# Peptides against a protein of PDB entry 5TUV: the designs that were tried, part 32

Target 1, 107 residues: chain A of PDB entry 5TUV
Amino acid sequence: KEVIDRLRYLKAEIEDLELKERELDQQKLWLQQSIKNVMDDSINNRFSYVTHEDICNCFNGDTLLAIQAPSGTQLEVPIPEMGQNGQKKYQINLKSHSGPIHVLLIN
Target 2, 107 residues: chain B of PDB entry 5TUV
Amino acid sequence: AQECQNLEVERQRRLERIKQKQSQLQELILQQIAFKNLVQRNRHAEQQASRPPPPNSVIHLPFIIVNTSKKTVIDCSISNDKFEYLFNFDNTFEIHDDIEVLKRMGM

## One batch from the design tools (peptide; made by RFdiffusion4, then SolubleMPNN)

Design b1_p11_4_s4 (from b1_p11_4, 4 letters changed)
Fold by OpenDDE base, seed 2:
Structure b1_p11_4_s4 (fold): chain B 107 residues (1-107), chain C 107 residues (1-107), chain A 11 residues (1-11)
Amino acid sequence: as target 1 above (107 residues)
Amino acid sequence: as target 2 above (107 residues)
Amino acid sequence: SYLPNGFSLTL
């Protein structure tokens, strides 16, 4: 009787959790769409930028590359491997399909 | 008894997954707020200056930041249409997305 | 943040 009651309780709770998870999934979807809509708004898009000062304030002591690329651009970073010259290869591969990529050096 | 244990494990699994989804949802909310704050800041700044910033002085979203040591040698190969980029580094680097940058900016 | 440990992203 005790085991049966426990089983019933657990099954009911799991069912409630399934409903909660589906609710969260839907909320995530709506929020993602909301973010997209906000960013795609013409006025917001006009002002969707950061300055060199902003970037410099976020990072200290390094060379910085700002890579501005359109949405959907593919970025690949291979596992570093030893090159023929005896040094590891650290690489970034970028491929855009919708527009040019722009790079700024912040040093 | 064994069935109870199996369901308890499943319950905990679902609870943890729900917790993760709640956290992800909160992050998305913060991203949206950060973006709106960025837009508001820039609109106000341009109003005060009575002019937009110079085109080459700002980085439009979406973007990424690559930071590496000042001693790192960077080589870049660019396609004719500027749709493909290959960066070679002689040392390690870090990549930060625009969302992280906005967080560091305090948006 | 991301380290050069072998990955791909869509911007």
Scores: peptide ipSAE 0.515, ipTM 0.898, DockQ to the pose 0.963
Fold by OpenDDE base, seed 3:
Structure b1_p11_4_s4 (fold): chain B 107 residues (1-107), chain C 107 residues (1-107), chain A 11 residues (1-11)
Amino acid sequence: as target 1 above (107 residues)
Amino acid sequence: as target 2 above (107 residues)
Amino acid sequence: SYLPNGFSLTL
């Protein structure tokens, strides 16, 4: 195909793709707000939980910790580095600003 | 032509972004569906039992699941107000968010 | 899932 015709085709397609991308962005925002509204509903919030059995059915064999924390809690996992004893250190740092954190041993 | 090549690159970049956004949108849809199904399940269960579950038997959203080997040594430091937690592991671990758990539950 | 590769999350 001639270069000029290819250029015209590509430009037109890019314009269509731009429209599609904007549409998806708007749909994402709408859905995010919808999810927020559903989760913030008092009745839904009351029933927004899983059981120990639920977790055990999803995972087995390993040690399982369930960490329940308020929305907005910060979880930091640093890059593993060597400790003083020659062992690689793996860490989880949690910080909440709005309420207590609860930890349960599930296994 | 160089212009044609540039537009081909741009086209491909936009296509990839759109694909990613479509995938993310589908995940959000599944999240909302899973949450609604969870709430419905729990409401029905509590109606049948005529009581809420025991306080320490459930994990309220939002939460994460940390799984590690049974041999992993875990050290935990907790602030007095339970707003800050520091976990130290002598081996690697995996973190699963509540969204993934709901998926595994078939919600 | 997440591996301990250095990251931050907001719950």
Scores: peptide ipSAE 0.508, ipTM 0.898, DockQ to the pose 0.952
Fold by OpenDDE base, seed 5:
Formats: sequence, structure tokens, C-alpha cells
Structure b1_p11_4_s4 (fold): chain B 107 residues (1-107), chain C 107 residues (1-107), chain A 11 residues (1-11)
Amino acid sequence: as target 1 above (107 residues)
Amino acid sequence: as target 2 above (107 residues)
Amino acid sequence: SYLPNGFSLTL
């Protein structure tokens, strides 16, 4: 029966897709660890920075804040709520657990 | 027939998820390349200058960039230990991670 | 980029 054949085909394909997805998951894990290792290398860490010029060249005329926060810092942007006189509240909440946060005004 | 339809939906769901994961892997590869290029650039620049950049002239990774209109009023509340920050804006803003910044820099 | 649309992330 056509339906039975289609079911068999779909089940086999789904099994193959499961294998493919697991492969991709492993590759992602490996690559993430590789990136971490590269960034944590003492020499690379020493040179892992951008300049004020770099940042300014990426943006145009806006107020720019650079927030240096350790990995794992939680960033929350709540849905803007109404404040006084109906003004929406735009907020950023930062919570670090491993070190202080440093903020720089770029321009 | 209903079972066949269910499997078709499952198949499509998995295919889309795999596609997304493939894209994410490509992004991770680009991230690693960009970081390595950044490090190489900075090493070469410091060698040419025979000195490191001034401490406050660079932004060390990891960081984020917040950009908003030059007319936006920004208020910041900081915890005593500088582990918690609350930013208030009277207008909208954008947040960019260091990965995006490196992309904009052409790394 | 991230807009103030209500979200949380880990840096």
C-alpha cells in the first residue's frame, strides 16, 4: 500500500535526520570549546581588545556605551512599561556573579 | 493517513532545525576566525608601536555596545560591589555584542 | 542587534 510505503520511508528518513542532528550537536560543542580555549589562551587574551576608534567606526554619531562584563553576566531588557506621564521605561539590568562590570563612554 | 501526516510534520520540523544548526555552526566558525584576526591585528600593531595601547583606550573582550540617540538621557544605578547595574533610558536603544562588532569591523 | 523588546541573555 502506498501509505505503508510512505510511512516506512518517512520513519527511515527521520532516523537519518536524528543522526545528522546529533552530529551537528557534537560539532557545535566541539567548536564552542575550541573558541573558549582560544580566547582563554594567555597570549590571545592579552590581545583580545578593540579600540575606541574601532567602535566609533562601527557606529555613527550616537551615544555609545561599552560595557565590559565577565562571561556569564546576565543581561535583562524588560518590556518597556509605562512610567510617569505615560512615558515608556527603557531599561537594561545587568547582574554579574564573577566580577565587577566596567562601563566606558565611547562618544 | 493521519500517522503519515504526523511524520511529515515531524520530518519538516527536523529539517528546519538542522538547517538552523548548520547556520549556527557557520556563525561560530566565523566568530573564531574574527577573533583570531583581531588578535593578529593587535599583536602586529603593538609590535609596530613597540608598546601596548593605553589602558583606557581599548575595550577588552567580552563586552557589549549600547548605542542610543545623542539626545537620550541615561541614568545608571550601580551596586556597591559593581556587580549590578541598572540603566534607565528615556528613549529606545540598541545592544550589540562583541561578535557583531567584530563583524562590523571586518574581522 | 538587540532592541528593548523584552528579553534576557547571558554575556
Scores: peptide ipSAE 0.401, ipTM 0.896, DockQ to the pose 0.935
Fold by OpenDDE base, seed 4:
Structure b1_p11_4_s4 (fold): chain B 107 residues (1-107), chain C 107 residues (1-107), chain A 11 residues (1-11)
Amino acid sequence: as target 1 above (107 residues)
Amino acid sequence: as target 2 above (107 residues)
Amino acid sequence: SYLPNGFSLTL
């Protein structure tokens, strides 16, 4: 009796959890669409920027590059390897398929 | 007893997934709030200045930031159409997305 | 944050 009751309880709870998970999945989808809509709004798009000062304040003392690229641009960072002169090389490869890439040196 | 144990394990697994999804949803909410705060800040600033910022003084979303030491030497190879970029660094670097930058800005 | 540890991203 006790085991049967426990099994029934657990199965019911798992069913409730499944419903909760589906609810969260739906909420995520709606929120993602909401974010997209907000960002695509013409007024919001006009004001969707940061300043050089903003970036410098986040990364004080560093050399900073800002990269603006079309959606879908591929960014590759290979594992650092030794170069011809024995110097370890660090790389970033960018490849766009839909438009030009823009790079800004902040400092 | 074994069936109960199996269901308890599944219950716990589902609870953990739900917790993860709740966390992800919260992050999306914070992203949307941060973006809206950014837009509001910029709108207010431009209203007070009665002018938009100079075009080359701001970085429009979406973007990524590459930060490295001020001593790092950076070489860049660019395709003719600017669809491909190859960056070579003589030292390590970090990459940050715009979402992280907004967080660091306190948006 | 990402470090140069070998990865690919789609922007």
Scores: peptide ipSAE 0.481, ipTM 0.900, DockQ to the pose 0.886

Design b1_p11_5_s1 (from b1_p11_5, 7 letters changed)
Fold by OpenDDE base, seed 2:
Structure b1_p11_5_s1 (fold): chain B 107 residues (1-107), chain C 107 residues (1-107), chain A 11 residues (1-11)
Amino acid sequence: as target 1 above (107 residues)
Amino acid sequence: as target 2 above (107 residues)
Amino acid sequence: FIFSGDKSYIK
């Protein structure tokens, strides 16, 4: 039957797609580890920075804060809610567990 | 048949997930390339200048950029060990990660 | 960074 043949074909294709997806998942893990290794290299780490000029060239017209913190630093941005004075609260909460946080005003 | 339709929907769902994963892998590759290009740029620049940049003139990875209006009032509370920061804004802001910055820099 | 909260601020 034509329907039976179609079903068999689709099931086989889905099985192949499952294998492909797992392959991609493994590739992602490999790439993530590769990036981590590259960034953790002593020489690369020494030169892993941008300048004020770099930032200014990327953004214009506003106040720019640069916040440098260790990998794994928790960044929390609560949903704005009304404050004590009737104004919405816009907040950024940072929590580092492995080192100090450094803040620079760019402009 | 209904089963055939169900499998075709499933196939399409899997194909879309695979496409998304492939795109994410490409982004990771680009991130790694951008980082390597950044390191190469900085290494070359320091060689030409025969000195490293001043410590407070650069922003080391990982970092984020907070962009807000010049009219925005920003208050910052810092812990003694500088491991915890609380920023209060009287208006909206945007957050950009270092990956986006490197993209904007053309790395 | 590990982000939590309102992701609308992330551009």
Scores: peptide ipSAE 0.471, ipTM 0.904, DockQ to the pose 0.915
Fold by OpenDDE base, seed 3:
Structure b1_p11_5_s1 (fold): chain B 107 residues (1-107), chain C 107 residues (1-107), chain A 11 residues (1-11)
Amino acid sequence: as target 1 above (107 residues)
Amino acid sequence: as target 2 above (107 residues)
Amino acid sequence: FIFSGDKSYIK
């Protein structure tokens, strides 16, 4: 009887968790749409930028590349493999389908 | 019973998914807040300066920051239309998205 | 950006 009671309890809890998960999924969808709407606004888009100073304040001591590209740009970082000279290859492959890519050397 | 164990595993699995989704939702909220703060900052700054910043002095969203050692050799191949970029590094690098940068900026 | 590949480089 104790096992049966435990089974019933677990089944009921799982049902509640399923409802909670669906609620969170819906909230995520609404929030994602909200973010998209805010970013697509003409005024917000005009002012959606950071400065060189902003970046330099966040990072120091290394070479910094800033890569700006349209939404949906494909960013591929292959798993490092041995190159022609026996050294591992570290690569970034970028492919845009909707506009040009802009690269800035910050530091 | 085996059935109880199976349900307990399922319960734990769902609890972990819910926890992850709650965390992701919170990150989206912070992202939206950070973006709005960024826009507000830039609008105010441009109003005070009475002009927009020079085009090459800012980095428009979306962007990524790539940082690597100053000793790292970087080779870049660019397509004629600037839609495709290939970066080769002789050492490791780090990639930071614009969301992380905004966090570091305190937005 | 749509990321693919080695995510260990994302910090």
Scores: peptide ipSAE 0.486, ipTM 0.906, DockQ to the pose 0.921
Fold by OpenDDE base, seed 4:
Structure b1_p11_5_s1 (fold): chain B 107 residues (1-107), chain C 107 residues (1-107), chain A 11 residues (1-11)
Amino acid sequence: as target 1 above (107 residues)
Amino acid sequence: as target 2 above (107 residues)
Amino acid sequence: FIFSGDKSYIK
């Protein structure tokens, strides 16, 4: 029967897709750990930086702030609301738990 | 049959999830490559200069870039230990993470 | 960084 054959085919394909999805999940986990290990390496950490020139080449015509903080620093951007003078307020809240925050003015 | 149709819908859903996971995995791979290229570039540059860059001339990962109009007024409140920052802007801004910056740099 | 809030500012 065509329907039975189609059902059997679809079930088999779905099973193969399940295996593929699990494989991708494992690969993602492995790669995430690999990236962490590479970034945490003492030599790599020493050279894990960009220059002012790098930033200026990426962004032009605006004021640029570079904010460096430890991994896990909380970054909160509240939804803009009206201020006391009827002007919308735009805000960034930063909270670090493992080290100081550094701010550099680029442009 | 209804069962066949249901399985075809499920098959398509799984295919889309797999596609999304493949894309995410590719992005992680590119992130790792970009980081390694950054480290390699910096190591080579410092070898040529025979010294590390000045501390205030570089931005260490992880970081974010905030860009806004040159006319934007920015106020900043800092905690005593510099673990907490509050930025107030009188206009809108954009935030870019270090991953995006590395992409724009061609890493 | 761990982001929270308005995602429209993230580009």
Scores: peptide ipSAE 0.482, ipTM 0.906, DockQ to the pose 0.926
Fold by OpenDDE base, seed 1:
Structure b1_p11_5_s1 (fold): chain B 107 residues (1-107), chain C 107 residues (1-107), chain A 11 residues (1-11)
Amino acid sequence: as target 1 above (107 residues)
Amino acid sequence: as target 2 above (107 residues)
Amino acid sequence: FIFSGDKSYIK
């Protein structure tokens, strides 16, 4: 029957798609580990920086703050709420546990 | 017939999920390439200059860029050990991670 | 960085 044949086809295809998804998941894990290894390499780490010129070329006409912090630093941006003076509060909260935070005014 | 329809819905669901995973994998690949290109650029530049850049002239990864209007007033509270930062803005701002910056740099 | 809060600020 045509319905039975269609069912068999769909089930087989879903099994193939399941294998493909697992393959992609594995590839993602390997690539993430590869990126981590490359960034943690001592030589690469030494040269893992951008310049003021780099940042200025990416942005124009605004005040630019560059905030460097250790991996895992907590970055919290509360939902703007009305303050005591009737002004909305726009805030950034940073919390590091493994090292100091460094801030640069770029522009 | 109902079973066929259910499996076809499941098939489509898996296809969309696979498509999303393929896109995410491509983004990771581009991230790794951008980082490697950045390192290569900086190594070459320092070789030509025969010295590293001054420490406060560069921004080391990981970092974020905060941009806001030139009219925005920014207040910053810092802990003694520089492990905690509180930024207050009187207007809206944007946050860009280092990955986005590298993309804008054309790395 | 580990982000939390209003995602509208992330561009």
Scores: peptide ipSAE 0.479, ipTM 0.906, DockQ to the pose 0.922

Design b1_p11_5_s2 (from b1_p11_5, 7 letters changed)
Fold by OpenDDE base, seed 2:
Structure b1_p11_5_s2 (fold): chain B 107 residues (1-107), chain C 107 residues (1-107), chain A 11 residues (1-11)
Amino acid sequence: as target 1 above (107 residues)
Amino acid sequence: as target 2 above (107 residues)
Amino acid sequence: FIFSGDPSYIK
């Protein structure tokens, strides 16, 4: 009957969607690897930078810190908690394993 | 009937997940394009200037931008090898990755 | 970067 036919249709469609999702997952992996290859290219790496002007044009006012670090650097931002003086602590923890971290003050 | 409803819910869940993955793929493509455009821009600029920019005038990828009020007091503790950084702020801040910066730059 | 912590800080 109609319900049985609908069930069969839905099951078949879900199976097709599973295949589509796996296809997209593979495409994502391919694209991520492609991006990595492009960025790791020696010529591209040489020119992989932005200027102070670029940053200033993107952000107005406030104080800006530019933090450059190697790929894979751990960036930890803990949930603010009350400090010893009763003030919430706002903190950034950085840990690099493959190279030094460089900080530039902008504005 | 109940099984039909369950499968319809599952179908919709999968469709939404597929849509999200398609969007993520598009973002990755845009990231790659933006990076290539950045490299092209910098290569052209250095060719015209016949010299690279000063080392401390540019921020190499990967990087993050920390944005906070000009009134915010920032304290930074650095390890001797510069592999570990601790930033303390007396107020809130925002973090922007290099991908967002490239987007704002119009790359 | 590998992020951990409060994601609300990431814009």
Scores: peptide ipSAE 0.479, ipTM 0.904, DockQ to the pose 0.933
Fold by OpenDDE base, seed 3:
Structure b1_p11_5_s2 (fold): chain B 107 residues (1-107), chain C 107 residues (1-107), chain A 11 residues (1-11)
Amino acid sequence: as target 1 above (107 residues)
Amino acid sequence: as target 2 above (107 residues)
Amino acid sequence: FIFSGDPSYIK
């Protein structure tokens, strides 16, 4: 009887968790659409940028490349493998389908 | 007993998914707030300066920051239309998205 | 950006 009661409790809790998960899914969808609308607004788009100073304040002591590309640009970072000269191959592949890619050397 | 154990596993699985979704939702909220703050900052700055910044002095969203040692040798191959980029590094690197940069900026 | 590859490089 104790096992039966535990089973009933677990089943009821799982149903409640399913409802909670669906609620979170809907909230995520709503927020994603909201973010898209805000970013696509013409005024917001005009002012959606950071400066060189902003980047330099966030990072120190390294070479920094800023890569700007359209949304949906493919960013591929292969798992490093040995190259033809015995050096591990560290690589970034970028492919845009909707516009040019811009690269800036920050420091 | 076995059914009870199976339901306990399922319950825990759902709890973990819910926790992850709650965290992701919170991150989206922070992203939207950060973006709005960025836009407000830039609008105010341009109003004070009475001009927009030079085109190559800012980095428009969306962007990524590639961080690597100053000793790292970087080779870049660019397509004619600038839609495809290939970066080769002789050492490891880090990639930071615009969301993380905005966080570091305190937006 | 749509990321693919080694996620350990994303910080």
Scores: peptide ipSAE 0.498, ipTM 0.906, DockQ to the pose 0.915
Fold by OpenDDE base, seed 1:
Structure b1_p11_5_s2 (fold): chain B 107 residues (1-107), chain C 107 residues (1-107), chain A 11 residues (1-11)
Amino acid sequence: as target 1 above (107 residues)
Amino acid sequence: as target 2 above (107 residues)
Amino acid sequence: FIFSGDPSYIK
């Protein structure tokens, strides 16, 4: 009887957890859509930028490249492999389908 | 009983997933807040300056920051269609997305 | 951006 009662309790709790998980999934979808709407707003889009100073305050002592590209741009970073000249290849491949890519040297 | 133990394992698995989803949801909330704060800051700044910043002085979202040593040699090649970029580095680099930058900015 | 490749570069 004790085992049976424990089983019933666990099954009921798992059912409640399933409902909670579905609720969180729905909340995530709604929030993602909300973020998209906020970022796509014409006024917000106009002011959705950072400055050179902002970037410099986040990093120091290194060369900093800022790469701006449309949403959905493909960013490929292959695993470094030895090249023909005996040097490892460190690469970034970018592919945009929706617009131009802009590169700025920050520091 | 074995069945009871199996359900307890499943219960724990579901609890961990829920915890992870709650954390992910919190991160999305923070992203939205950071973006809204960024927009508000920039709107206020432009109002005070009575003009927008120069076009090449800001980086519009979405963007990434590439961080590498000042000694690193960087070569960039652009495809004929101007939609593909290849960056070659003679040493390692780091990539930071705009979300991380906003976090570092304290937005 | 849609990332592919070595995730070790992402900080």
Scores: peptide ipSAE 0.481, ipTM 0.906, DockQ to the pose 0.909
Fold by OpenDDE base, seed 4:
Structure b1_p11_5_s2 (fold): chain B 107 residues (1-107), chain C 107 residues (1-107), chain A 11 residues (1-11)
Amino acid sequence: as target 1 above (107 residues)
Amino acid sequence: as target 2 above (107 residues)
Amino acid sequence: FIFSGDPSYIK
């Protein structure tokens, strides 16, 4: 009886957890759509920017590149490998399909 | 007993997954709040200035920030249509997305 | 942005 009762309890709890997980999945979906709608709004889009000062305040002492590109732009960072001269090469590959990429030097 | 143990493991796995989803949901909420705060800040600033900022003085979303040592040599190859970029670095770099930047800005 | 690669190699 004790084992049977424990099994029943666990099965019931797992069922409740399944419902909770589905609820969270739905909430995530709706929130993602909400964020998209907010960002796509013409007024919000007009004001969706940061300044050079904002970036400089967040990062200090380094060379900073700001890369603005359309949503969905592919960002590829290959695994560093040894170059022909024996030095590791570090690369960033960007590919946009919907518009030009803009690069700004901040520092 | 074995079935009970199996269900206990499953229960724990589901609880951890739910915890992760709750955390992800909270992050999305914070992202939306940060974006709204950014828009509000910029709208207020432009109202006070009575004009929009110069086009090249701001970085529109979506963007990434690449930071590297000031000693790092950066080479950039750009396609004619500016849809494809290849960056070569002689040293390591860091990439930060706009979400992280907004967090660092305190939005 | 859609990321591809191994972020563990980024420092």
Scores: peptide ipSAE 0.474, ipTM 0.906, DockQ to the pose 0.583

